Peptides against a protein of PDB entry 8BZL. Designs and how they scored, part 91

Target 1, 228 residues: chain A of PDB entry 8BZL
Amino acid sequence: SYDRAITVFSPDGHLFQVEYAQEAVKKGSTAVGVRGRDIVVLGVEKKSVAKLQDERTVRKICALDDNVCMAFAGLTADARIVINRARVECQSHRLTVEDPVTVEYITRYIASLKQRYTQSNGRRPFGISALIVGFDFDGTPRLYQTDPSGTYHAWKANAIGRGAKSVREFLEKNYTDEAIETDDLTIKLVIKALLEVVQSGGKNIELAVMRRDQSLKILNPEEIEKYV
Target 2, 242 residues: chain B of PDB entry 8BZL
Amino acid sequence: SRRYDSRTTIFSPEGRLYQVEYAMEAIGHAGTCLGILANDGVLLAAERRNIHKLLDEVFFSEKIYKLNEDMACSVAGITSDANVLTNELRLIAQRYLLQYQEPIPCEQLVTALCDIKQAYTQFGGKRPFGVSLLYIGWDKHYGFQLYQSDPSGNYGGWKATCIGNNSAAAVSMLKQDYKEGEMTLKSALALAIKVLNKTMDVSKLSAEKVEIATLTRENGKTVIRVLKQKEVEQLIKKHEEE

## One batch from the design tools (peptide; aimed at target 1 T76)

Design b1_p24_2_s1 (made by RFdiffusion4, then SolubleMPNN; from b1_p24_2, 8 letters changed)
Fold by OpenDDE base, seed 1:
Structure b1_p24_2_s1 (fold): chain B 228 residues (1-228), chain C 242 residues (1-242), chain A 24 residues (1-24)
Amino acid sequence: as target 1 above (228 residues)
Amino acid sequence: as target 2 above (242 residues)
Amino acid sequence: SDSEELEANLRAIRRAEERRRELE
């Protein structure tokens, strides 16, 4: 009898499968998100791509819609499922409501999806946390974080994955209004934050930038080096 | 070796639903939430545990949720479960309003959610929601109301109650200090601060760690207001001077 | 008003949920 992986309460009130999923996230590559004044920035630690791997195929930052992108930490296969469902929801929302999703809306959708997997028979929690950034239709920049339990909050800046603690400590010290006064300063802040845990400088960082009324831009290594 | 009944919807030999009890245990470790009914209003007071500098303060409240124009709730337990349930409450309330062109009565909204909670304790393959809720509201039938619900789907109306960490001690204090028929909103606020100060096991209660919402009636409309930090500070200061 | 925004959001959510069910 396959022990149906049921997320149940322990006698002391713990959901062990959720806690274990959170441990899976902590083993993931570090991701950082920062909300600037008119910019949102995601940065992710690049895994050493094997020489023969097509770098184009290993994207850790994904667009959910034209106005929303997501970085994740944890199980890549789990992330793919969440991303696909989120993309479908974004398109469905555009068709039904005739407006793009707000960043909060799509975050809540993802969070609800994750929560349902913690309460459904024969399902395990998603082994991912996500940083979701973008612009609302009114041009307001947003950053949200969600975890395997389905909790979510809005942040000025946050980090997930292996180096998240160190990166968060850095951000708590260095995130000021002055530090995000310009787009360039905001980008620099993300890079500096990632460099707390990433070795060998800008070559091991993937960086995505979204500005107001602009599409997601993935920076190339040369562009990243200009900030470092 | 207490064989943990790992099955969600099975009675123990003693007739107990262990998963419901364990969900209640999880709630016991959550931040404290208080509800107090007064003659001229209702209030919720909740412990705020997550104070992070990087949080975007744009949130109405961490623990207190507006459900509609006439109702709010506070939650103790698993935040993700709470978010799902509060969203469901909002949907139920809106559907009722659209169908009947009147706001849903407070108890009916509470009952509708409790039926959902109960279902998660009875149908196989689901775990109970790890959440208790306090509901405050006003309707034309019963006026100001306070309800509590738990993971089992049980609910009750209260004059004052507490859920979350040290709830039993808080309830005992409320029983001692609550004066039936004489409770003003002002007195209720003072009582809430008094109880929270003792329940949170902190040397000094900080306004940053406490959220308070009041529900009142003004000019024939329900007003749900979250107190500003400065207002909470004043309440704490008054308590310390007594 | 916050109330109007909430109602608008709830209507949008409801419509999105209904549409999702139609597609499922």
Scores: peptide ipSAE 0.000, ipTM 0.520, DockQ to the pose 0.021
OpenDDE base, seeds 2, 3, 4, 5: peptide ipSAE 0.018, 0.008, 0.009, 0.008; ipTM 0.485, 0.589, 0.590, 0.586; seeds 2, 3, 4, 5 fail the geometry check

Design b1_p24_2_s2 (made by RFdiffusion4, then SolubleMPNN; from b1_p24_2, 8 letters changed)
Fold by OpenDDE base, seed 4:
Order: sequence, then C-alpha cells, then structure tokens
Structure b1_p24_2_s2 (fold): chain B 228 residues (1-228), chain C 242 residues (1-242), chain A 24 residues (1-24)
Amino acid sequence: as target 1 above (228 residues)
Amino acid sequence: as target 2 above (242 residues)
Amino acid sequence: SDKEELEANERAIKRHEERKKELE
C-alpha cells in the first residue's frame, strides 16, 4: 500500500527515514562553512571529476540570491529541488517585501520545506544537509546549517558530509577571534579545515567567498593555492 | 517483483535509495549508448537491438530522439519510460519556445527533466524511471554540449560518455582515446565505431545494429542528422581497415 | 510500522542479493 511509505515514528520514537536520510548526508562530500567578521566562506570537497566530465556541471556551491549562498552534502538531485525552491522564494520576497531575504528567513523556508517532507504522506525526507551563508541587509554575516529533519541552527563554523566530524574537531580547536580577524585568515581557516579530509591539496577544493557588500566569488584553483 | 514497483522509494538504513539503484541496474542491461563531443559537432551512437525485418523503416531512430531543432537524446533502459520522458522533453522545449520565443538552453532542458526524475524518487506511489539519457545539443551559451542523466535525477556534462551495457568498459576506452582539443566530428565518429565494436557483444559490428546521429552547425543553424546505413557501413569498414 | 517496512525492505534486498549471487 502506498500509505506505508511514510516517515513514521518507531516504537522507540525514532523517525527512521530521517535518520537514514542523515546517513545519506554522511556519505556526501564534505562541506565547510565559516563566518568571519565581514566575510562568509564556503568550502567543499570536489568530487574527483571523472576524466571527460565537465566540471561546470559538478558544482556544490550555489547562489540562492545575491546575498545568500548554499553548500550541501548528500543527494545532488534532492539539493537541486531545494535550491530551486529557495531561489524562487528569494525572488518572490524581493518582489513582495522589497528587501532581500535574511539568511535566517531563507534558512527557515528551506527547513520548513524539509520538515514537510518528513511529515507528508507519500514523501520521503530530503537526503541533504545544507550550509547556508550570507549577509543580512544590515550587513551582518550569517551561517546556518539544516539537516534532513528540517532543523536549523546558526553557527560560527560548521561542517557536513563524510568528513564533517574531523573538520568540526579542527574548527573547534582553531576557530578563534584571532583566526578570523581578517578575511584572508578566515579563508585560510576554511582551507586548512578542508585539508584535514581532502587529499591532494587545493585542486580538490571548491571555495566560495562572500564579503560584506560584495557578490559571491568562487575562487579558482590558483587563488586557493595562495592560501595553502 | 510487482510489489516493489508500487512502493515509494525510501531510504535504506545505510542511506541508499535502492529503487534508484535497481533502476540503474536495469539500465546496465540495456543497449549501449555513447556520446562524444567534438570541436565541430556532437554525436550519439546507440546499439540497435530490435532488428525486425518487418519494422517500418519510417521511424527516425529506435533509440535516438530528436527533441527540438537544437537537441537530441538517446536512451538506455525501459522503452516505455523512455517514450514518456522523451515526450516530456519535447513538451518542455516547446513550452519554453512559446514562452520566451527562443530555444530552451540545453542544460535547462536537461535540468527540467532531471527534476521530474527526482520527483519520481521522492513522491509516494511513484517508482524511478528506469532510463538513463544522453543529450546532445547546441545553444548560444555553451555551444555544443553533451549531457548524461540517470534515474536519480542527477546529470552531468561530458566530453564523452556511455550508458547501458558495458558502459564502464566503453568509458574506459573513451578516456584512453579521447584527445582533448583535437577531437573532430570525423574523429569522434571513428572513435564511436571503435568503442562500439569492442563493447557490443557481437562478433562483427554491422550497420544495422548501430544508430548514429550527429549534431552540427551549418550557416548558423543546427543540423541534426541520423546517419544512413551506408554511411555507418563506411565507418565500420574504415575501422576494420585500420 | 517503519520498522516492519524496513525489515521487509531489508529482506527484499537480501533476497535480491542472494538471487544476484545465484545468477553469477
């Protein structure tokens, strides 16, 4: 019966489909987010681009709006759905409210979307976690993380995906006010954090930087190597 | 078997979507399809398995579908699913053209279908499509393009790739022989024949078992052409002489 | 229950894997 493929509580109170979706996230490539003073940085582990694959089509960092970026870990197709809906919402918000979304607002929107897919009949959870970074219209840098359950929290720094534990441990030790004192130091922190789990240095890292009042910049490999 | 088809795709304890993986397994048994991007064009080559003498040759291709004036695709997997998806691609492309008065960008068409595929992996009462597709196209944004999509709704751009039976071996051969920056359509055609000859479970490659379509630009227009059997025979003959 | 469905799926997977081994 179609009615059985729903996220339901176990006798022990677990939502197994959500937990299993979290396992899908843990198999995903590592993503890292760090909030600096006047900068937000996203880094992702590049999947080994298969020989003959176009790298353009393997992006894990995307803009949701001019002031918001997202990285994800887990199912790429699921992520695309979330990204598209988030982009539509960002544009809708600009049209209706005449201001860009706050990072919290769009995070909450995404979280609510995810939550609905954990409760709706005939739907499975999204197999993605996301790091959402950006600037509020007041210039405040923000970092949020969402998971398959639809929970979200604000972070100074966080990581998701297969290497998340090691990266988080690194960030817990190394994230200090001194370590984020400058934009360059913040970028360096993200790169160092990713290098804990990424082999072969800067070639396997994608890095996106958003500074206050600036657009998203994806760093090229040469720019990344300058920080290594 | 039927009980699986009616169940919503759910996560395994390990975070796997088995229905998607099973759909991919089904595709692995389908006829081989390959795509190769060249500097001056892009091609699809597909294994034709259903050779019935009574089939009316009026059909453009068994496995290669024209989507619009600028795009074509090949399919590996369940034929009925392929028909549904190719029709949907045509509808999406047509709606875009009507709305924007310009052809849909290649990647956008691919993405639109991939979102549909993804939905069939997430919504209740649906099964994944048992189809992988190769897309060839031209647009003003990226020029000649080759894409691959799978039952999960994932896609990627490629210089050369293969789906269906013995796709792994084909991809390995493509990796070895594909010369970046030097690939002409002529060379790509030769490479396609070479790869198919090695990957198809046939003693001799015959033109009746291979469908090839090329996409080129002539006088600022996209030309999609299915090679005639005689042209394919000549390609096979040239390969045998080398 | 989700557990029963999961167990059913696991059993199905196991049966499939066993069949795959029988066919190899």
Scores: peptide ipSAE 0.024, ipTM 0.621, DockQ to the pose 0.303
OpenDDE base, seeds 1, 2, 3, 5: peptide ipSAE 0.000, 0.000, 0.000, 0.007; ipTM 0.588, 0.495, 0.509, 0.504; seeds 1, 3, 5 fail the geometry check

Design b1_p24_2_s3 (made by RFdiffusion4, then SolubleMPNN; from b1_p24_2, 8 letters changed)
Fold by OpenDDE base, seed 5:
Structure b1_p24_2_s3 (fold): chain B 228 residues (1-228), chain C 242 residues (1-242), chain A 24 residues (1-24)
Amino acid sequence: as target 1 above (228 residues)
Amino acid sequence: as target 2 above (242 residues)
Amino acid sequence: SAAEELEANLRAIREAERRRAELE
């Protein structure tokens, strides 16, 4: 049966292991990314941290560099591998090119890494999708998405994970120039989008904001509640 | 579907890694291990199943391993896999110390091993490690710490947790009785005995069947101590009197 | 790679175990 093989083409031209990795992504916590005018915002559904679990160890949004951050949906352990490789590449780029990576560059790097794991014998695909946001050196805000196949695209707004469909439908209806006119409105848009799939409001949302020439800021629950 | 059981760790049509799940199932049949974080220390408590009289009084706990001066771990699952992973932990810690001239931070050691575990779930021709670990440690960054890792390469920090047999029931009890911010090491030891008494598949808890290690700070140094059988017996006796 | 190092270690352990078994 072709579905039991390493990542190979079926007679119908399907890469079943990639498709199944996408199913793993759909089981992941929902993540949302929105590009504003001078802001990029990532929001993630917080899984209820077990009562005795340290919240510090549950990171769904991570910095890749000072100008780039990433959210993911799917297998956390797989994501950690990708994040570490991306961080190394960001630092390497700074050393060799003397400039920080563009958001597109690091996205392409991650995409290429994922793609190689779909083509290499004895490897399974990464069970993750990622939203990569940041600013290019020229100050342009960017949002990219990658999937287990290694495909990547630029977006104005997008979502990944279990609630992605509902969130995308919301964004398609509500993403307007007016809705992103200010930083606060952009943040509010992300929160509203996540609330389509998150039941208990601001307490179950992790939100990160990156503004032009500013570092990644993770909003605390109190700050999030101000936008609700 | 059992159809994906016989091959390398691949995704099922439902996006599940069955080999990882089956490894976790195997761990569920292993002896119980508990970890509890206190304000003044952290402890591991583990079920000892192999009480062979002919086992030379293993000066060291069967299930609790010292990793370095600041960290220890307990294991649930396949013993051979555990030995490999504990050795790797020691090597990672030692290499870090040599490279940076300071002890490896606790979370960094845990993460390094978890990346190895993850690799064994992603590369062909490999099976997942059939082992979950509890880690206790101290570092200058976060103080006393407790971590749990599983065959998938996932990990988390905990105030209290359990792996192995009846772990779900143990975790439920820990959630009920753990007092955040008020947990002393003494109270943690009492709680460990209470939970083990209820979750171990034994009619009566005995000191010979329980291993306990504590990690404390004394005079700016980490002290890892395995409790003597007499000390464990006293803890059990105290629990029976309450 | 971490995987390669681990494979080397696993081989070394297996060889050591084999040697122990042969001596026993």
Scores: peptide ipSAE 0.006, ipTM 0.592, DockQ to the pose 0.024
OpenDDE base, seeds 1, 2, 3, 4: peptide ipSAE 0.005, 0.000, 0.000, 0.025; ipTM 0.588, 0.584, 0.585, 0.622; seeds 1, 3, 4 fail the geometry check

Design b1_p24_2_s4 (made by RFdiffusion4, then SolubleMPNN; from b1_p24_2, 9 letters changed)
Fold by OpenDDE base, seed 2:
Structure b1_p24_2_s4 (fold): chain B 228 residues (1-228), chain C 242 residues (1-242), chain A 24 residues (1-24)
Amino acid sequence: as target 1 above (228 residues)
Amino acid sequence: as target 2 above (242 residues)
Amino acid sequence: SDAEELAANQRAIAEAEERRAALE
């Protein structure tokens, strides 16, 4: 009996539970992150919220701290656990070190957490990838991506979820210094990238921006339509 | 149907630790990493597989990690496992420095991590780390050193060795070309390029696909340097001209 | 060959086990 609850090596050296967790991410709604000069932007594909669902409960973009936010693709329940632990770590760091976390620090924390869940037989991997954006204390904008394995890398731009391949191909062609010269151009780049996989325009996009020394701002649909 | 023994860290009837063997298979599919000890330094040379235009040019080596002022390592295998182990190495080295007011000896750092690796092969409820490491360092006890460790927690000191894809072929080449007592860092760099050119499944070796770090002593201090792309290009060009 | 590497690793494991058994 293949015990699906155990992350073990296959005879050919694969961690099937990690690979299957990556497949769960690929079924998730698309998320995009772009680092501009003085801005970081996250965009997410809105699932058709059932008419009776409170839109406030389906936030795919969340703050981890005042200077860090995260978008994810994959299992929403798994994401809640990661977000909560990351928030606790951000607060703990402020108390113990007297400074906010760097974006890299909190990314490494999340990555290490994910990796630990790939190594314990009593746990399955997290079925999520995350885009983590924010500003370091020196005002440098950062973008990181994590996957179910616990790997992480820094990016200029990236995408995760079902449409990630097409969005990444778009970003590879269109991410230039000119395309991110202004905050507005950076926002437009994210919207255009998401429109490669989202059919019904600005109404199906959730967009958040973080500027230097500013809190996370979620754009309303009317603000998004101004960029389309 | 090979019984996928769901019990991770137990002996087979034949006395084999299949999960350790399978972890080693995962390493065999990883990019090649070489280590070469010279009289005047030590080097690591690693295959770079992730070349993506959207990656932030954070000058961090994909596979080579500075551990402290006197040591660096390279990794082959599961990247996330490697990140955890390299972080542990840094923490161990830092704790030692704080406790004893001197840098940790190279072999002692290697053994401390190997004990952790071994524990993950012996205790139930955990899988082995799917990572092999090469360590380069200098200490006052043994001078320049090169070590290799595997998922079992075993380690050894080496004059030259290889981990990852085509490691056996690379080791055979190193055995043929390594000259004991006559190896300079310059000759070691040339040897590294020669071996990588033959062991990497690439039509042409490019500087973008190779990371090289050197560890030397200058004015009584250890210097760990990652070679610039231009320097690697010059080494490749020199090899093509020979 | 991957088989030779596996064999070398198996020997290394066996040697490590012997060293541990000798310490015990």
Scores: peptide ipSAE 0.016, ipTM 0.486, DockQ to the pose 0.035
OpenDDE base, seeds 1, 3, 4, 5: peptide ipSAE 0.005, 0.010, 0.026, 0.015; ipTM 0.591, 0.594, 0.496, 0.598; seeds 4, 5 fail the geometry check

Design b1_p24_3 (made by RFdiffusion4)
Pose (drawn by RFdiffusion4):
Structure b1_p24_3 (pose): chain A 225 residues (1-47, 50-199, 201-228), chain B 238 residues (1-200, 205-242), chain P 24 residues (1-24); non-standard residues A62 YCM
Amino acid sequence: SYDRAITVFSPDGHLFQVEYAQEAVKKGSTAVGVRGRDIVVLGVEKKAKLQDERTVRKICALDDNVCMAFAGLTADARIVINRARVECQSHRLTVEDPVTVEYITRYIASLKQRYTQSNGRRPFGISALIVGFDFDGTPRLYQTDPSGTYHAWKANAIGRGAKSVREFLEKNYTDEAIETDDLTIKLVIKALLEVVQGGKNIELAVMRRDQSLKILNPEEIEKYV
Amino acid sequence: SRRYDSRTTIFSPEGRLYQVEYAMEAIGHAGTCLGILANDGVLLAAERRNIHKLLDEVFFSEKIYKLNEDMACSVAGITSDANVLTNELRLIAQRYLLQYQEPIPCEQLVTALCDIKQAYTQFGGKRPFGVSLLYIGWDKHYGFQLYQSDPSGNYGGWKATCIGNNSAAAVSMLKQDYKEGEMTLKSALALAIKVLNKTMLSAEKVEIATLTRENGKTVIRVLKQKEVEQLIKKHEEE
Amino acid sequence: SEEAEKARADAARKAAEEAGYNVD
């Protein structure tokens, strides 16, 4: 089989294929995640008439208690999502507990890292925001990128214009903003309206303590706008 | 040998997959192919690129392939690659029927093939398939459906779409004329002739298939030349 | 040669976007 080293070091210690994978992420639609007190919210920018909205979604459930949003190559994302879904079931089988948000994040990150050091393969061209709750009810938000690095965040953005949205969230992520569920959803819409020039072209989802993923209707989003 | 390896599965500096983009270029030079969803069925309209006089026409169709009892598809791009992929689609549909004893839902069949296409872009060092497919079908979950896939493995559901030559012009005509939720098969047939009339008119130059439900059973039929010639006459009056 | 390949890929991407393809 094909064994060519695709990801290699360059002078100065750069891994060019990874950096190029990060450029693919910037070409992706904006995704925003905010961790609230008892709620986590994901929002994504949408690119069209005659298209079935159900089929092209950027927010996906990995397990009953974990879901994710992504930016970058949509085909690479389907592969990573299905790999994570299989791992969530393997964990329930072996430990008899649902996966922690951190566990599945670590798994997705290590999968991505393996694709930066394996022969015959290019890196995954996606970043992911992963949200959910732990056993003790603690809300979580993690980010993964193509290098395999992962971190926890109070709030974050990935994809096109993520730097601008991040700077908005830094100034606006306060206790007042995450005091209630309505204000937590509102902060995500405001963060997206910063780069979407829009309001009717946004998808949003909410996850509450042990209540599973709820995707908001267009009518419910129009009320906030 | 590293010297002769064209490295078909790497990123460009901008995060682009050049072989995928070149494959989409090949599809843009293929025969026009469009699909339209309606309340009582789904249809595929395709430009025949085999319009030579000395051709025999031995099959019921040239560009429209039955995948299983409830599904058909059409292709744009490299014909040989399309033969490999359509054979694989039939195999996936039968593997699902064997396992679950029920027909494969349409989206599950598209996802399964797209995973194969995505793998060719990430590993193996091979050129990708130069094929875009339109899928039409019916399942107990979502009823009548239309899907499109491209060489990277991306797919989407559509009420109407077009692939191949002059597809941008065709998508424009569909946005203007497609009445969302009010289309019947007869009106969708009229719109298909209208769209092919601009982007290309003769019955020998076109191929039309319809998918409908009759007595709880799916019917996939290629329209005879007589029915196509009558549809072309009915439009010229407009 | 690299510039010609990029220009060709740019033209192909643009045409695909106009046709409604998802190139990402």

Design b1_p24_3_s1 (made by RFdiffusion4, then SolubleMPNN; from b1_p24_3, 12 letters changed)
Fold by OpenDDE base, seed 4:
Structure b1_p24_3_s1 (fold): chain B 228 residues (1-228), chain C 242 residues (1-242), chain A 24 residues (1-24)
Amino acid sequence: as target 1 above (228 residues)
Amino acid sequence: as target 2 above (242 residues)
Amino acid sequence: SAAAREARAARAREAALAAGFDVN
């Protein structure tokens, strides 16, 4: 009975709706994020888009602002709501504070939004985890993760969705200062990490790169194949 | 009975708020957090559970949060709820400072958060916060202070207390070993290590698994310091030699 | 045993990670 109750504790102190939202995330396509020295990289497993589906509608990597982007795993519809609210907040912050958001600020906003959906009756948790990357105004690269509970943490590297365990195990082994010494090595690390769970190489990977003082660049398949 | 356990703000026939009790069960699964008041300071000691190589450097502490210049807290329970509550504590403290041009008294900050916690137990459409907090602070009214608050919005001042995993056993040990009036910060640190070594569900206590913060007064200013790993290692080593 | 405690702690961490309660 408690498993169907929205935002109530079980007798053993669990919020089953949050746990089930995490199970929805684990069913999502893999996303990986890596923080380099002067670069942040997001990689996502391309879902097999149905032959007639417009690929433009299946973007798993989205800009939140010029200095911040997000990848997600889980419910795409839930992600759209979070992305839209985050974009509005980024614009509002620019208008009110006259500076871009820090990556921590927008992460905390998203986390607080998620948390509120775990505490209000009649609302289910968001069925998404997100990797949020970008640069602070001082040029510091940042990587954050949020989950359905509304937690957030800073990471050097992390993965979410299907295969996230294997990708994390790879990153725990291979993330070193030497492995991120250059932008190209950092990109290569992300690709190698995704190849642990993605079949058919670079064709099934979406990769986004943000360098210091540069906009988000989505790599084309040919650019990705150069790193494979 | 089962109809009351699924509702956030309804008393059982026995006068129990099951959702508050169940929120307290969530805290029992959290890492152990200790607070000890000494004559010359106050400390928090917390179990660090999230040791991931890929975590970015947590600037201060995973479980210990600076609230203002005179207060810190440690949390046990749902991390997302804890983040919301710790942010509210900072906002309350800052609003008070702006309004009164002096730092908020420790108990007043604790009470303000406890009123929020209580409201989440009373108003429909909300669940309790699954978080207990330990607060350490200094103010001009009561000096060094240690408080504990729970999901009900209840709070109390303590000389030594524990929340989270094995808290009952830790409190029992603290009651046995805490010497009222004779507790120095040095002896409090030793006691914290002793209690954590027995109450943490680890084979061996290591400095990587323990966060310690001290709050002291130096030259009429509050100093909140997180102990370095080497300092914690020395405390553990000293305990192993006794 | 110390090993049983560590295995319990590991299971509790894994359960907490699995439960998505970052119960800190």
Scores: peptide ipSAE 0.043, ipTM 0.528, DockQ to the pose 0.020
OpenDDE base, seeds 1, 2, 3, 5: peptide ipSAE 0.024, 0.049, 0.020, 0.044; ipTM 0.627, 0.526, 0.546, 0.522; seeds 1, 2, 5 fail the geometry check

Design b1_p24_3_s2 (made by RFdiffusion4, then SolubleMPNN; from b1_p24_3, 10 letters changed)
Fold by OpenDDE base, seed 3:
Structure b1_p24_3_s2 (fold): chain B 228 residues (1-228), chain C 242 residues (1-242), chain A 24 residues (1-24)
Amino acid sequence: as target 1 above (228 residues)
Amino acid sequence: as target 2 above (242 residues)
Amino acid sequence: SEAERRARADRARAAALAAGFNVN
């Protein structure tokens, strides 16, 4: 009976719909985020685009604002709703506060949105986790992760999706101050982490880089191959 | 599995949305719809299943809907749901035109409807729409475009695709015969007939059972044309001669 | 039957679309 209610506690204190939404996230392709010294890097596993599909319409990394970008794992349609809400909030904040959002602020907004969908009658949880990266106005690089429950935490590095466990284990071993000493080393760390779960090397990786005071840059395949 | 079938679209223990999957299964029983992107245009071809002799011969395209001057769609699935969604597409397109004094970009119209579809998968007391759509359009940003959307509110751009009955077989044929960068609208029409002839559960393909619309650019304007029955007959005849 | 194979292929595609197209 508890599984039929939108999101209710089981007798043992579980929110089954949230747990099941987390299972949807685990079916998503892998995404990794790493915070460097003056860089934030998102890497994603490229899904094999079906023959005759336009790759342009398959996005796993998106900008939320000039200073914030997000990668997700889970339900693509759910992600689009969250992205759109977050973009509106970023613009609203610029208009009302006259400053860009902090990465924490927009993460908290997304997390609060997700949490409300775990508690609101007649709504199911969002079937997505997100890695949110960017720079605060002071130039501090930030990485946050949020899940279907509406929890969020700051990370040095993290991963989400089907390969997240293996990627995280790699990052736990290899994330050092030396490994992120330069922008190039930070990018290499992300690539190496993704290669734990991605077959066929750089061709199946998408990388997005945001440097201090720079816009989001999506690396082309040739640029990625230089780091492999 | 059956426990998650009955009410609001909820996650299964495996993280599946069974109501969305069941809506997609319902679409598999609908008549075949094809979309093919060419260098000089884009087309929709749809199976007509309801040939009622008593339907007033008003050449209302049963499955192909003009959305605005630059876009059309075809539908596979529940007809009533299709009517609601196609009306919503028209309203969104008109609202955009009124607000911005320019036609809505193709992908933006598709996305707007997909957000509505997604909402019907997330909000309580709603069921997913039992409809997949193919969209054809032109805009100044990307030129000729073909999109597919499903009950989940997901969408993608395509060079060629199929929804409805025998869609997997149709897509396999399209993958074999579609020549990237070399596809003319004429060759796309021939390919559409070839695929429909093999995928429709009919002994002989007839023009009465096929709707075809083309979207082209003429003198800087988009032209959406539904082919006349005689034109479709000629395409079928040509295919039978090859 | 060829019809059963086509129906199975369509179900597999619907499932693949559900699993592969809806989840990224």
Scores: peptide ipSAE 0.084, ipTM 0.628, DockQ to the pose 0.186
OpenDDE base, seeds 1, 2, 4, 5: peptide ipSAE 0.084, 0.060, 0.036, 0.043; ipTM 0.624, 0.637, 0.736, 0.561; seeds 2, 5 fail the geometry check

